Peptides against a protein of PDB entry 6UG1. Designs and how they scored, part 21

Target 1, 304 residues: chain A of PDB entry 6UG1
Amino acid sequence: SNEERKRRKYFHMLYLVCLMVHGFIRNEWINSKRLSRKLSNLVPEKVFELLHPQKDEELPLRSTRKLLDGLKKCMELWQKHWKITKKYDNVGLYMRTWKEIEMSANNKRKFKTLKRSDFLRAVSKGHGDPDISVQGFVAMLRACNVNARLIMSCQPPDFTNMKIDTSLNGNNAYKDMVKYPIFWCEVWDKFSKKWITVDPVNLKTIEQVRLHSKLAPKGVACCERNMLRYVIAYDRKYGCRDVTRRYAQWMNSKVRKRRITKDDFGEKWFRKVITALHHRKRTKIDDYEDQYFFQRDESEGIPD
Target 2, 301 residues: chain A of PDB entry 6UG1 as posed
Amino acid sequence: SNEERKRRKYFHMLYLVCLMVHGFIRNEWINSKRLSRKLSNLVPEKVFELLHPQKDEELPLRSTRKLLDGLKKCMELWQKHWKITKKYDNEGLYMRTWKEIEMSANNKRKFKTLKRSDFLRAVSKGHGDPDISVQGFVAMLRACNVNARLIMSCQPPDFTNMKIDTSLNAYKDMVKYPIFWCEVWDKFSKKWITVDPVNLKTIEQVRLHSKLAPKGVACCERNMLRYVIAYDRKYGCRDVTRRYAQWMNSKVRKRRITKDDFGEKWFRKVITALHHRKRTKIDDYEDQYFFRRDESEGIPD

## One batch from the design tools (peptide; aimed at target 1 K272 L277)

Design b2_p13_6_s4 (made by RFdiffusion4, then SolubleMPNN; from b2_p13_6, 8 letters changed)
Fold by OpenDDE base, seed 2:
Structure b2_p13_6_s4 (fold): chain B 304 residues (1-304), chain A 13 residues (1-13)
Amino acid sequence: as target 1 above (304 residues)
Amino acid sequence: MDKILEEVIKEWE
């Protein structure tokens, strides 16, 4: 019905805000000075120097290569620190079906919310789920004075799915679900004026995304619980930006149709949510990023 | 360390 369509749209909006606020809170927690002091000690001086290369005026690419090598070594150091990767409780922050939401509404399941103190202890010990691990990795880079963003792929229920029964098959579902991350890192490359994508935990990859990312879910089974729609960047200064354009190959033709921003009301609403979570002034980094997004929109074209 | 922190802070000012 039209009423069910409206209900799913509004529930999607509410769920999206809750996810975006969760990302904001985790981004605050990883700025902990106590955590920063502990995590900086994981990075040797030689690796710190690679993270902060001098500008090579003859060949700026050499400076980017040093930064990339430093980030690779940081991923290796992080793997040594991280002792226990826990499975997600149920589906974690991956996308739920409408049936799962309805069943969860009927069941008074007290979701055990992780407290800040427990999160900081988990990161410090190297014990937690992949999301906690990625968040801790961003904290380590920030402890080394790297301009690192926490990236969150927000997975609200699909309001475009009007099917009643969307039961997902159980056994392979977890492997397919966790094949692609929900959280990752971006690092600012001041030499190339671009964000470097870093997945330290799942795919263990570093990318300079031009047209597509390896972190973008591929295949039907992987996309059932991980649909690229809302990739939100949280920076050290509490900036909040929609960076979906970087990771979406087909933003205009495919991704936009599955976003609340498909209509003017949804666009205005989503912009208000971003603005409410964006606690810093605009910078030249934002100008370079917006220019890159503009070029990506022009290169994709308007879908016929 | 402090100079590098200042430069990273300036990137966000």
Scores: peptide ipSAE 0.087, ipTM 0.796, DockQ to the pose 0.021
OpenDDE base, seeds 1, 3, 4, 5: peptide ipSAE 0.019, 0.016, 0.009, 0.010; ipTM 0.598, 0.570, 0.620, 0.625

Design b2_p13_7 (made by RFdiffusion4)
Pose (drawn by RFdiffusion4):
Structure b2_p13_7 (pose): chain A 301 residues (1-169, 173-304), chain P 13 residues (1-13)
Amino acid sequence: as target 2 above (301 residues)
Amino acid sequence: DLEEELEDILKEV
């Protein structure tokens, strides 16, 4: 019914707001001073110097390379620090079906509250699922004074799914791509470097294509790329989906609430509500990348 | 404050 259609749109908006705010608060917890100081001693002087390379006037590229080596070394040592990698209970933060949600609302059960202290204890011990692991990785980079963003792919239920049944054909297929990952600024190439230290274990300077965007019909059942939100050290919140969307204006726009005007205005209201800093020059460099990327997409196939 | 602002945004729907 048209009524259920409208409810799905609203609940989608509601769940999305909650997810984005969770990203906002979790980013706050990541900045914890007490935790940052402990995680900093995990980084040797050699790698620390690689993470803060000297300006190379003749060839800025060499500085970028040193940072990449540093990022690689950090990924490696984080693989060692993280001793226990749990499985997501049930579905984690991957996209759920309307049926699954309705049923979760029905069954209330018992839910162990988490809070901030338990998160900190888990990151310091090295115990957690991949989300906690990557989030802790970002906290470590920040303790080393690197401009590290936390990236979250918000996966609210699909408001474009009109079906009354909503059934699907696997765990391995869900976890093929991450919900959480990291970006790091390169002041020499003036670009954001994408880092996934837990799932794909890769570092990529995304230009027009990214390894992180999910592919194949089976894998996209639980992970439909729509809202890629970046949170930074100074409490910025930016929609970074353009970096990770091969067909933003075609494929992805149909799945976002921003397809109509009311939707875009509303979404902007939330981003602004979650962006608690003023505009820097880096924001301009990023907007320039997005503009060029927006104009290079062109006609679809 | 943020909570009230978000509630106001949702009421607009």

Design b2_p13_7_s1 (made by RFdiffusion4, then SolubleMPNN; from b2_p13_7, 4 letters changed)
Fold by OpenDDE base, seed 1:
Structure b2_p13_7_s1 (fold): chain B 304 residues (1-304), chain A 13 residues (1-13)
Amino acid sequence: as target 1 above (304 residues)
Amino acid sequence: SLEEELEKILSEL
């Protein structure tokens, strides 16, 4: 019905705001001075020097290579620190079906909200789910004065799915759901003027995204609970930016059709949400990023 | 505040 379409659109928007606020709050917790002091001690001086290479005036690529090597060593150090990876409770922050949402409304399950103190303890001990682990890795890089941002792939329910029953026929193996991350890291490369993508926990990969990312979900089973639509970046200065364009190969042809921003009302509304969560002034880093997104939009073209 | 901006955004839903 038209009313069910409106209800699903409304609930998608509400759910998206809640997810984006969750990302904002986790980003504030990462900025904990107490946590920073503890996590900086995990990084030896030699690794710190690799994270802060001098500018090679002859070949700037040498400086980028040192940074990449430093980030690789930080991932290895993080794996040694992280002792216990917990499974998600149910589906974590992966995408729920409409049926699962309706069933959860009837079952007043007391969701245990993780407190800030419990999060800081979890990161400090190396005990938690993959999201806590990624968030802790971003905290460690920030403790080393690296311009690292938290990335969140927001998974609101699919308002474009108008099926009455959206139940997944099979228990999609927990493995297919968690094949791709919901949270990851980006690091600013001051030499190449680009963001470096870092997944320290799931795929354990570092990439310089050109046309596509390894972190973009592929295959039907993986996309059922992880649909790339809203990739939000949270920086150390409480900046909030939509970086979906980096990870979406087919932003215009495929991804836009699944976003609230498919129409002018949704675009204006989503811009208000981003603005409310963006607590810093614009920088030259934002100019380089916007130029990259523009070039990616021109290169994709308008879908026929 | 963030809360006030969120309330405005939610009122437009």
Scores: peptide ipSAE 0.062, ipTM 0.797, DockQ to the pose 0.763
OpenDDE base, seeds 2, 3, 4, 5: peptide ipSAE 0.040, 0.060, 0.045, 0.058; ipTM 0.776, 0.794, 0.787, 0.794

Design b2_p13_7_s2 (made by RFdiffusion4, then SolubleMPNN; from b2_p13_7, 6 letters changed)
Fold by OpenDDE base, seed 3:
Structure b2_p13_7_s2 (fold): chain B 304 residues (1-304), chain A 13 residues (1-13)
Amino acid sequence: as target 1 above (304 residues)
Amino acid sequence: SLEEKLQEILSEL
């Protein structure tokens, strides 16, 4: 019905705000001075120097290569620190079906909220789910004075799916779900004037995204619980930015149709949410990023 | 505050 379409749109918007606020809160927690002091001790001086290379005036690419090597070594150090990766409780922050939402409303599930103290302890001990691990990795890089962002792929229920039952294929559902991450890291390369993408936990990869990312979900089974629609970046100064354009190959033709921002009302509303979560002034880094997004929009073109 | 802005956003839903 038209009523059910309105209800699903409303619930998608509410759920999206809750997810974006969750990302904001986790970004505050990883700025803990107590955690920073502990995590800085995991990074040897030689690795710290690679994270902070001098500018090579002859070949700036040499400085970028040092930074990339430093980030690779940080991923290796993080794997040594992290002792226990817990499975997600149920589906974690992956996308729920409409049926699962309706059933969850009827079941008084004891939602155990992770407290800030428990999070800081989990990161310090190297024990928790993959999201806690990624968030801890961002905290370690920030402890080394690296301009690292927490990235969150927000997975609200699909308001464009009007089916009552989405049959999820049962046997490999968890493996397919966790094939691609929900949280990852970006690091500012001051030499190339670009963000470097780092997945320290899931794919264990570093990439310089041009047209597409390895972190973008591919295949029907993986997209059932992970649709790339809202990729939100949280920086160390409490900036909040939509960076979906970086990871979406087909932003205009495919991704936009699955976003609340498909219409003017949704665009204005979503801009208000971003503005509410953005607690810093604009910088030259934002100018370089917006220029890159503009070039990506021009290169994709308008969908036929 | 953030809460006031979130309440405003939620009131527009």
Scores: peptide ipSAE 0.089, ipTM 0.812, DockQ to the pose 0.688
OpenDDE base, seeds 1, 2, 4, 5: peptide ipSAE 0.041, 0.028, 0.066, 0.076; ipTM 0.772, 0.736, 0.796, 0.803; seed 2 fails the geometry check

Design b2_p13_7_s3 (made by RFdiffusion4, then SolubleMPNN; from b2_p13_7, 8 letters changed)
Fold by OpenDDE base, seed 1:
Structure b2_p13_7_s3 (fold): chain B 304 residues (1-304), chain A 13 residues (1-13)
Amino acid sequence: as target 1 above (304 residues)
Amino acid sequence: SLLKKLQEILSEL
C-alpha cells in the first residue's frame, strides 16, 4: 500500500538518524584523553616517525610510501594488542529485514547499551566485537596525532524493498554478513591530498581508492545485510561528512536509487542531519575531498 | 544543542 511505503520510508529515516548519532557518540568516546595516553604507548618511536614523514620535495610519493608503511605497522601492532574478537550479538549494526523489525517490536528485548566506561575498558584490554576494535584503532592513530576518521557504513532497513515478508532464509551464514566491515578508518595523506582507506580488522587492507574499494560489498549474500548507501565520516574535530561517493562505483546509477536522497525532500532532510552532526568549520581538506567527489560524479556521468 | 537539532529533524518525519 501507499501507507506501508510511507511507513517504511519514515522508519528508514528514523533508523538512519539513530545510526548516525551512534557513530557520532562512538567518535566522541574514541577522543578520550585517558584512552589516548594508553594507546600511544603501543606505537614505538620508529613507527611514529613513519606516520609523520618529512615532505620529500623531489618525490612526494616517497613520503606517502613512508606513511603507508607506518599504517601497515600500526595494523600489525593493533592485531597484537587485540586479544579477543567477540561475535556480534544477533546481527550487530548490519541491516535488519522488515520482518525482523516487526518481530523485535513485539519482543521487549532489553537491548544492553554499552556504557562509555565499558567501551574504554574493552578497547584498553583488546576485548570486543570488530566495531569496537576498529574504533580503538582510530583512537590509537589519533593518539599518534594522525588525522584519522572513523568511517561508518549505515545500514537502515531498505525502504525500497516493498515485499511483505523480507525474512532472509535462515541459511545466510554469519560469515557472509561479516565478510565486509561496517566500520573502518580513513587517514589524511597531506602529500597526495587524498584520504587513505584502512580496514585494520576485517580485510586487513590499506587502499588508495580510485574507482572502487575492496570494502564495497559484492555478491547477493553479502549485500542482503550490508548495502553500501550511507558511508559517514567522523573526524577528530567532530566533523561529519557523507563520503559514500568514494566507495560507490555506481553512485548515480545504483546507489542513489536506494538512498533517501533520491528526491529533493530526502536530499534537504539528509543535509539537515549531516549539518546537525557537523561541529567544525570547513577546511582545505574538505575542499580537496569535494573536488575529488565532483570529478568522480563527472566521470560516472548521468545514467541513461 | 544536538538534541534540539535532532528534535527538529524528527519533527519533519
Scores: peptide ipSAE 0.145, ipTM 0.843, DockQ to the pose 0.691
OpenDDE base, seeds 2, 3, 4, 5: peptide ipSAE 0.142, 0.144, 0.137, 0.143; ipTM 0.842, 0.842, 0.839, 0.842

Design b2_p13_7_s4 (made by RFdiffusion4, then SolubleMPNN; from b2_p13_7, 5 letters changed)
Fold by OpenDDE base, seed 3:
Structure b2_p13_7_s4 (fold): chain B 304 residues (1-304), chain A 13 residues (1-13)
Amino acid sequence: as target 1 above (304 residues)
Amino acid sequence: SLEKELEEILSEL
C-alpha cells in the first residue's frame, strides 16, 4: 500500500539517524586520552617514522610509499594485539529485513548496550567484535598523530523493498554477511592530497580508491545485508561527511535510487542530519575531497 | 545542542 511505503520510508530515516549517531558516539569514544596512551605503545619508533615521512620534494610518491608501508606494519601490529574476534550477536549492524524488524518489535530482546568503559576495556585487551577492532585500529593511528577517519557503512532497512518476506539463503548467511565490512578506516595522505582506504580486520587491505573499492559489496548474497548507500566518515575533530561517492562506482545510476536523497525532501533532511553531526570548520582537506567527488560525478555522467 | 538538533530532525519525519 501507499501507507506501508510511507511507513518503511519513515522507519528507514529513523533507523539511519540512530546508526549515524552510533558512529558519532564510537568516534568520540576512540578519542579517549587513556586509550590513546595505551595504544601508542603498540607502535615502535621505526613504524612511527614511516607514518610521518618527510616530504620528498623530488618525488612525493616516495613519501606516500613510506606512509603505505607504515600503515601495512600498523595492520600487522594490530593483528598481534587483537586476541579474540567475537562473532556478531545476531546480524550486528548489518541490514535487517522488514520481517526481522516486525518480529523484533514483538520480542522484548534484551539489547545489551556496550558501555564506554566496556568498549575501552575491550579495545585495550584486544577482545571484541570486528567493529570494535576497526574502531580500536583507528584509535591506535590517532594515538600516533595520524589523521585517521572512522568510516561507517550505514545499513538501514531497504525502504525500496516492498516485499513482505525476503527469503535469506540460510546456510552461508553469516559468511556472506561478513564478507564485506561495515566499519573501516581512511588515512589522509598529505603528499598525494587523497584519502587512503584501510580495512585492517576483514579484507586486511590498503587501497587508493580511484573508480571502485574492494570494500564495495558484490553479489546478491552479500548485498542482502550490506548495501552500499550511506558511507559516513567521522574524523578526529568530530567532522562528519558523506563519502559514499568514493566507494560507489554507480552513484548516480544505482546508489541514489536506494537513498533517502533520491528526492529534494530527503536531500534537505539528510543534509540537516550531516550538519548536526559535523562539529568542525571546513578545511583544505574537505576542498580536495569535494573536488575529487565532483570529478567522479562528471566522469560517471548522468544516467541515461 | 546535538539533542535539540536531532529532535528537530525527528519532528520533520
Scores: peptide ipSAE 0.089, ipTM 0.832, DockQ to the pose 0.699
OpenDDE base, seeds 1, 2, 4, 5: peptide ipSAE 0.078, 0.081, 0.076, 0.084; ipTM 0.830, 0.830, 0.826, 0.829

Design b2_p13_8 (made by RFdiffusion4)
Pose (drawn by RFdiffusion4):
Structure b2_p13_8 (pose): chain A 301 residues (1-169, 173-304), chain P 13 residues (1-13)
Amino acid sequence: as target 2 above (301 residues)
Amino acid sequence: MTEELEEALEEAE
């Protein structure tokens, strides 16, 4: 019914707001001073110097390379620090079906509250699922004074799914791509470097294509790329989906609430509500990348 | 922030 259609659109907006806010608060917890100081001693002087390379006037590229080596070394040592990698209970934060949600609302059960202290204890011990692991990795980079963003792929239920049944054909297929990952700023190449230290264990300087965007019909059942939100040290919140969307204006726009005007205005209201800093020059360099990327997409196939 | 989010949801309703 058209009524259920409207409810799905609203609940989608509601669940999305909650997800984005959770990203905002989790990013706050990541900045915890007490935790940052402990995680900093995990980084040797050699690697620390690689993470803060000297300006190389003749060839800025060498500085970028040193940072990449440093990022690689950090990924490695984080693989060692993280001793216990849990499985997501049930579905984690991956996209759920309308049926699954309706049924979760029905069954109330018992839910162990988490809070901030428990999160900190888990990151210091090295015990958690991949979300906690990558989030802790970002906290470590920040304790070393690197401009690290937390990236979250918000996976609200699909408001474009009109079906009354909503059934699907696997765990391994869900976890192929991450919900959380990291970006780090390169002041020499003036670009954001994408880092996934937990799932794909890769570092990529995304230009026009990215390894992190999910592919194949089976894998996209639980992970439909729509809202890639970046949170930074100074409490910025930016929609970074353009970096990770091969067909943004075609394929992805149809799945986002921003396809109509009311939707874009509403979404902007939330982003602004979550962006608690003023515009820096880096924001401009990023907007320039997005503009060029937006104009190079062209006609679809 | 909280007031702006509440207004955004009220407008959606």

Design b2_p13_8_s1 (made by RFdiffusion4, then SolubleMPNN; from b2_p13_8, 6 letters changed)
Fold by OpenDDE base, seed 5:
Structure b2_p13_8_s1 (fold): chain B 304 residues (1-304), chain A 13 residues (1-13)
Amino acid sequence: as target 1 above (304 residues)
Amino acid sequence: MEEVLKEVIEEFE
């Protein structure tokens, strides 16, 4: 019905705001001065120097290579720190089906919300789920004065799915779900004027994304619980930015159709949400990023 | 943030 379509659209919007607020709160928690002091001690001076290379005036690419080597060593140090990777409780922050939502509403299951103190303890001990681990890695880089962003791929229920039964069948559902991350890191390269993508936990990869990312879910089974639609970046100064364009190959042709921003109302609404979560002034970094997104939109063209 | 949530809730009422 038209009513069920409206209900699913609005529930998607509400769920999206809750996810984006969750990302904002986690980004605040990883700015903890107490946590920063502990995590800075994990990074030896030689690795810190690689994270902060001098500008090579002859070949700026040499400075970028040092930064990339420093980030690789930080990933290795983080793997040594992290002792216990817990499985997600149920599906974690991966996408739920409409049936799962309806069933959860009936069962009034109190979600045990992780407290700030418990999160800080989990990161400090190296015990937690993959999302806590990624968030802790971003905290470690920030403790080393690296301009690192927390990235969240927000997974609200698919309001474009009008099927009555949306049950997912299959024993491999968890393996396919966790194949791609929900949280990762971006690091600002001041030499190339680009964001570097870092997945320290899942794929253990560092990328300079041009057109394609390894972090973008591929295949039907993986996309059931992880659809790339809302990739939100939270920086150390409480900036909030939509960076979906970086990771979406087909933003205009495919991704936009599954976003609330497909229509003018949804675009205006989503801009209000971003603005409400964006607590800093614009910088030259934002100008370089917007220029990159513009070039990516022009290069994709208008879908036929 | 509360205003954006209110706008979403008011559209459900």
Scores: peptide ipSAE 0.020, ipTM 0.658, DockQ to the pose 0.411
OpenDDE base, seeds 1, 2, 3, 4: peptide ipSAE 0.017, 0.010, 0.017, 0.018; ipTM 0.621, 0.633, 0.612, 0.666

Design b2_p13_8_s2 (made by RFdiffusion4, then SolubleMPNN; from b2_p13_8, 6 letters changed)
Fold by OpenDDE base, seed 5:
Structure b2_p13_8_s2 (fold): chain B 304 residues (1-304), chain A 13 residues (1-13)
Amino acid sequence: as target 1 above (304 residues)
Amino acid sequence: MEEELKKVIEEFE
């Protein structure tokens, strides 16, 4: 019905705001000065120097290569720090079906919210789920004065799915769900004027995204609980930016149709949410990023 | 922030 369509759209919007606020709060927690002092001690001086290379005036690419090597070594150090990777409770922050939402509403299950103190302890000990691990990795890079962003792929329920029963059947559902991350890192490369993508936990990869990312979910089963729609970046200065364009190959043809921003009302609403979460002034880094997104939009063109 | 987000939600109710 039209009413059910409106209800699902509204619930998607509310759920999206809750997820984006969750990302904001986690981004604040990883800025903890106490945590920063502890995590900086994990990075030896030689690795710190690689994270902060001098500008090579002859070949700026040499400086980028040093930064990439430093980031690789940081991933290795992080794997040594992280002792226990817990499974997610149920589906974690992956996408729920409409049926699962209705069943959860009926069961009044109190979500045990992780307290800030418990989060800081988990990161410090190296004990937690993959999301806590990624968030801790971003905290370690920030502790080394690296301009690292926390990236969150927000997974609100699919308001474009109008099926009555949306139950997911299958024994492999968890493996397919966790095949791709929902949290990762970006690092600013001041030499190339680009963001470097870092997945320290799941795929254990570093990439300079041009057209395609390895972190973009592929295949029907993986996309059931992880749809690339809202990739939000939280920086060390409490900036909040939509970076979906980096990771979406088909932003205009496919991704836009599954976003609230498909219409002018949803676009205006989503801009208000981003603005409310964006607590810093614009910088030259934002100008370079917006130029990159513009070029990516022009290169995709209008879908036929 | 929570109040501003609440206002943004209430504007759409």
Scores: peptide ipSAE 0.021, ipTM 0.644, DockQ to the pose 0.632
OpenDDE base, seeds 1, 2, 3, 4: peptide ipSAE 0.017, 0.010, 0.016, 0.021; ipTM 0.642, 0.606, 0.596, 0.643

Design b2_p13_8_s3 (made by RFdiffusion4, then SolubleMPNN; from b2_p13_8, 7 letters changed)
Fold by OpenDDE base, seed 5:
Structure b2_p13_8_s3 (fold): chain B 304 residues (1-304), chain A 13 residues (1-13)
Amino acid sequence: as target 1 above (304 residues)
Amino acid sequence: MEEELKKVIEEFR
């Protein structure tokens, strides 16, 4: 019905705000001074120097290569620190079906919200789910004075799916779900004037994204619980930015149709949500990023 | 933050 379509749209909007606020809270928690002091001790001086290379005036690419090597070594150090990767409880922050939402409304299961103290202890011990691990990795880079962003792929229920029964049947559902991450890292390269993508936990990869990312979900089974729609970046200064354009190859033709921003009302609303979560002034880094997004929009073109 | 969430929810009511 038209009423059910409206209900699903509004529920999607509410759920999206809750997810974006969750990302904001986690971004605040990883700025903990106590955690920072502990995590900085994991990084040897030689690795710290690679994270902060001098500018090579002859070939700036040499400085970028040092930074990339430093980030690779940080990923290796993080793997040594992380002792226990817990499975997600149920589906974690992956996308729920409409049926799962309806069933959960009837079950007053008190979601045991992870407390800040428990999160900080989990990161410090190296015990937690993949999301906690990625968030801790961002905290370690920030402890080394690296301009690292926490990236969150927000997975609100699909308001474009009007099927009543959306039950996902399959023994491989968990493996397909966790094939691609929900959280990752970006690091600012001051030499190339670009964001470097880092997945320290899932794919264990470093990318300089041009047209596509390996972090973008591929295949029907993987996309059932992980649809690339809202990739939100949280920086160390409490900036909040939509960076979906970096990771979406087909933003205009495919991704936009599954976002609330498909219409003017949704665009204005989503801009208000981003603005409410964005607590810093604009910087030259934002100018370089917006220029990159503009070039990506021009290169994709308008879908015929 | 719960109060900011409440304000954001109230601003969207």
Scores: peptide ipSAE 0.026, ipTM 0.715, DockQ to the pose 0.291
OpenDDE base, seeds 1, 2, 3, 4: peptide ipSAE 0.023, 0.024, 0.023, 0.024; ipTM 0.687, 0.693, 0.681, 0.698; seed 1 fails the geometry check

Design b2_p13_8_s4 (made by RFdiffusion4, then SolubleMPNN; from b2_p13_8, 5 letters changed)
Fold by OpenDDE base, seed 1:
Structure b2_p13_8_s4 (fold): chain B 304 residues (1-304), chain A 13 residues (1-13)
Amino acid sequence: as target 1 above (304 residues)
Amino acid sequence: MKKELEEVLEEWK
């Protein structure tokens, strides 16, 4: 019905806000001074120097190469620190079906919310789910004075899916679900004026995204619980930015149709949400990023 | 409905 379409749209909006606020809270927790002091001790001086190379005036690319080598070594150090990777409880922060949401609403199950103290302990011990591990990696880079963002791929229920029953068949569902991450890292390269993408936990990869990312879900089974629609970046200064354009090859033709921002009301509403979570002034880094997004929109063109 | 989602956003500021 038209009323069910409205209900799903509004529930998607509410769920998206809850996810974006969750990302904001986790980004605040990883700024803990106590955690920072502990995690800085994991990075030896030689690796710190690679993270902070001098500008090579002859070939700025040499400085970028040092930064990339430093980030690779940080991923190796992080793997040594991380002792136990827990499986997600149920689907974690991956996308739920409408049926799963309705069944969960009927079940008065008290969700155990992870407290800040428990999160800081988990990161400090190297014991937690993959999301806690990525968040801890961002905290370690920030402890080394690296301009690292926490990235979250927000997975609200698909309001464009009007099927009554959306039950997913179970056996391979977890492997397909966790094939691509929900959380990752971006690092600012001051030499190339670009964000470097880092997945320290899932794919264990570093990339300089041009047209597409390795982190973008591919294949029907993987996209059932991980649909790239809302990739949100949280920086060390409590900035909040939509960076979906970086990771979406087909933003205009495919991704926009599955976002709340497909209409003017949804665009205005989503801008209000971003503005509410953005607690810093604009910087030259934002100018370089917006210029890159503009060039990517022009290069994709308008879909016919 | 539009007002309710704006109110939810204001309560979380």
Scores: peptide ipSAE 0.021, ipTM 0.599, DockQ to the pose 0.127
OpenDDE base, seeds 2, 3, 4, 5: peptide ipSAE 0.019, 0.018, 0.017, 0.020; ipTM 0.597, 0.570, 0.614, 0.627

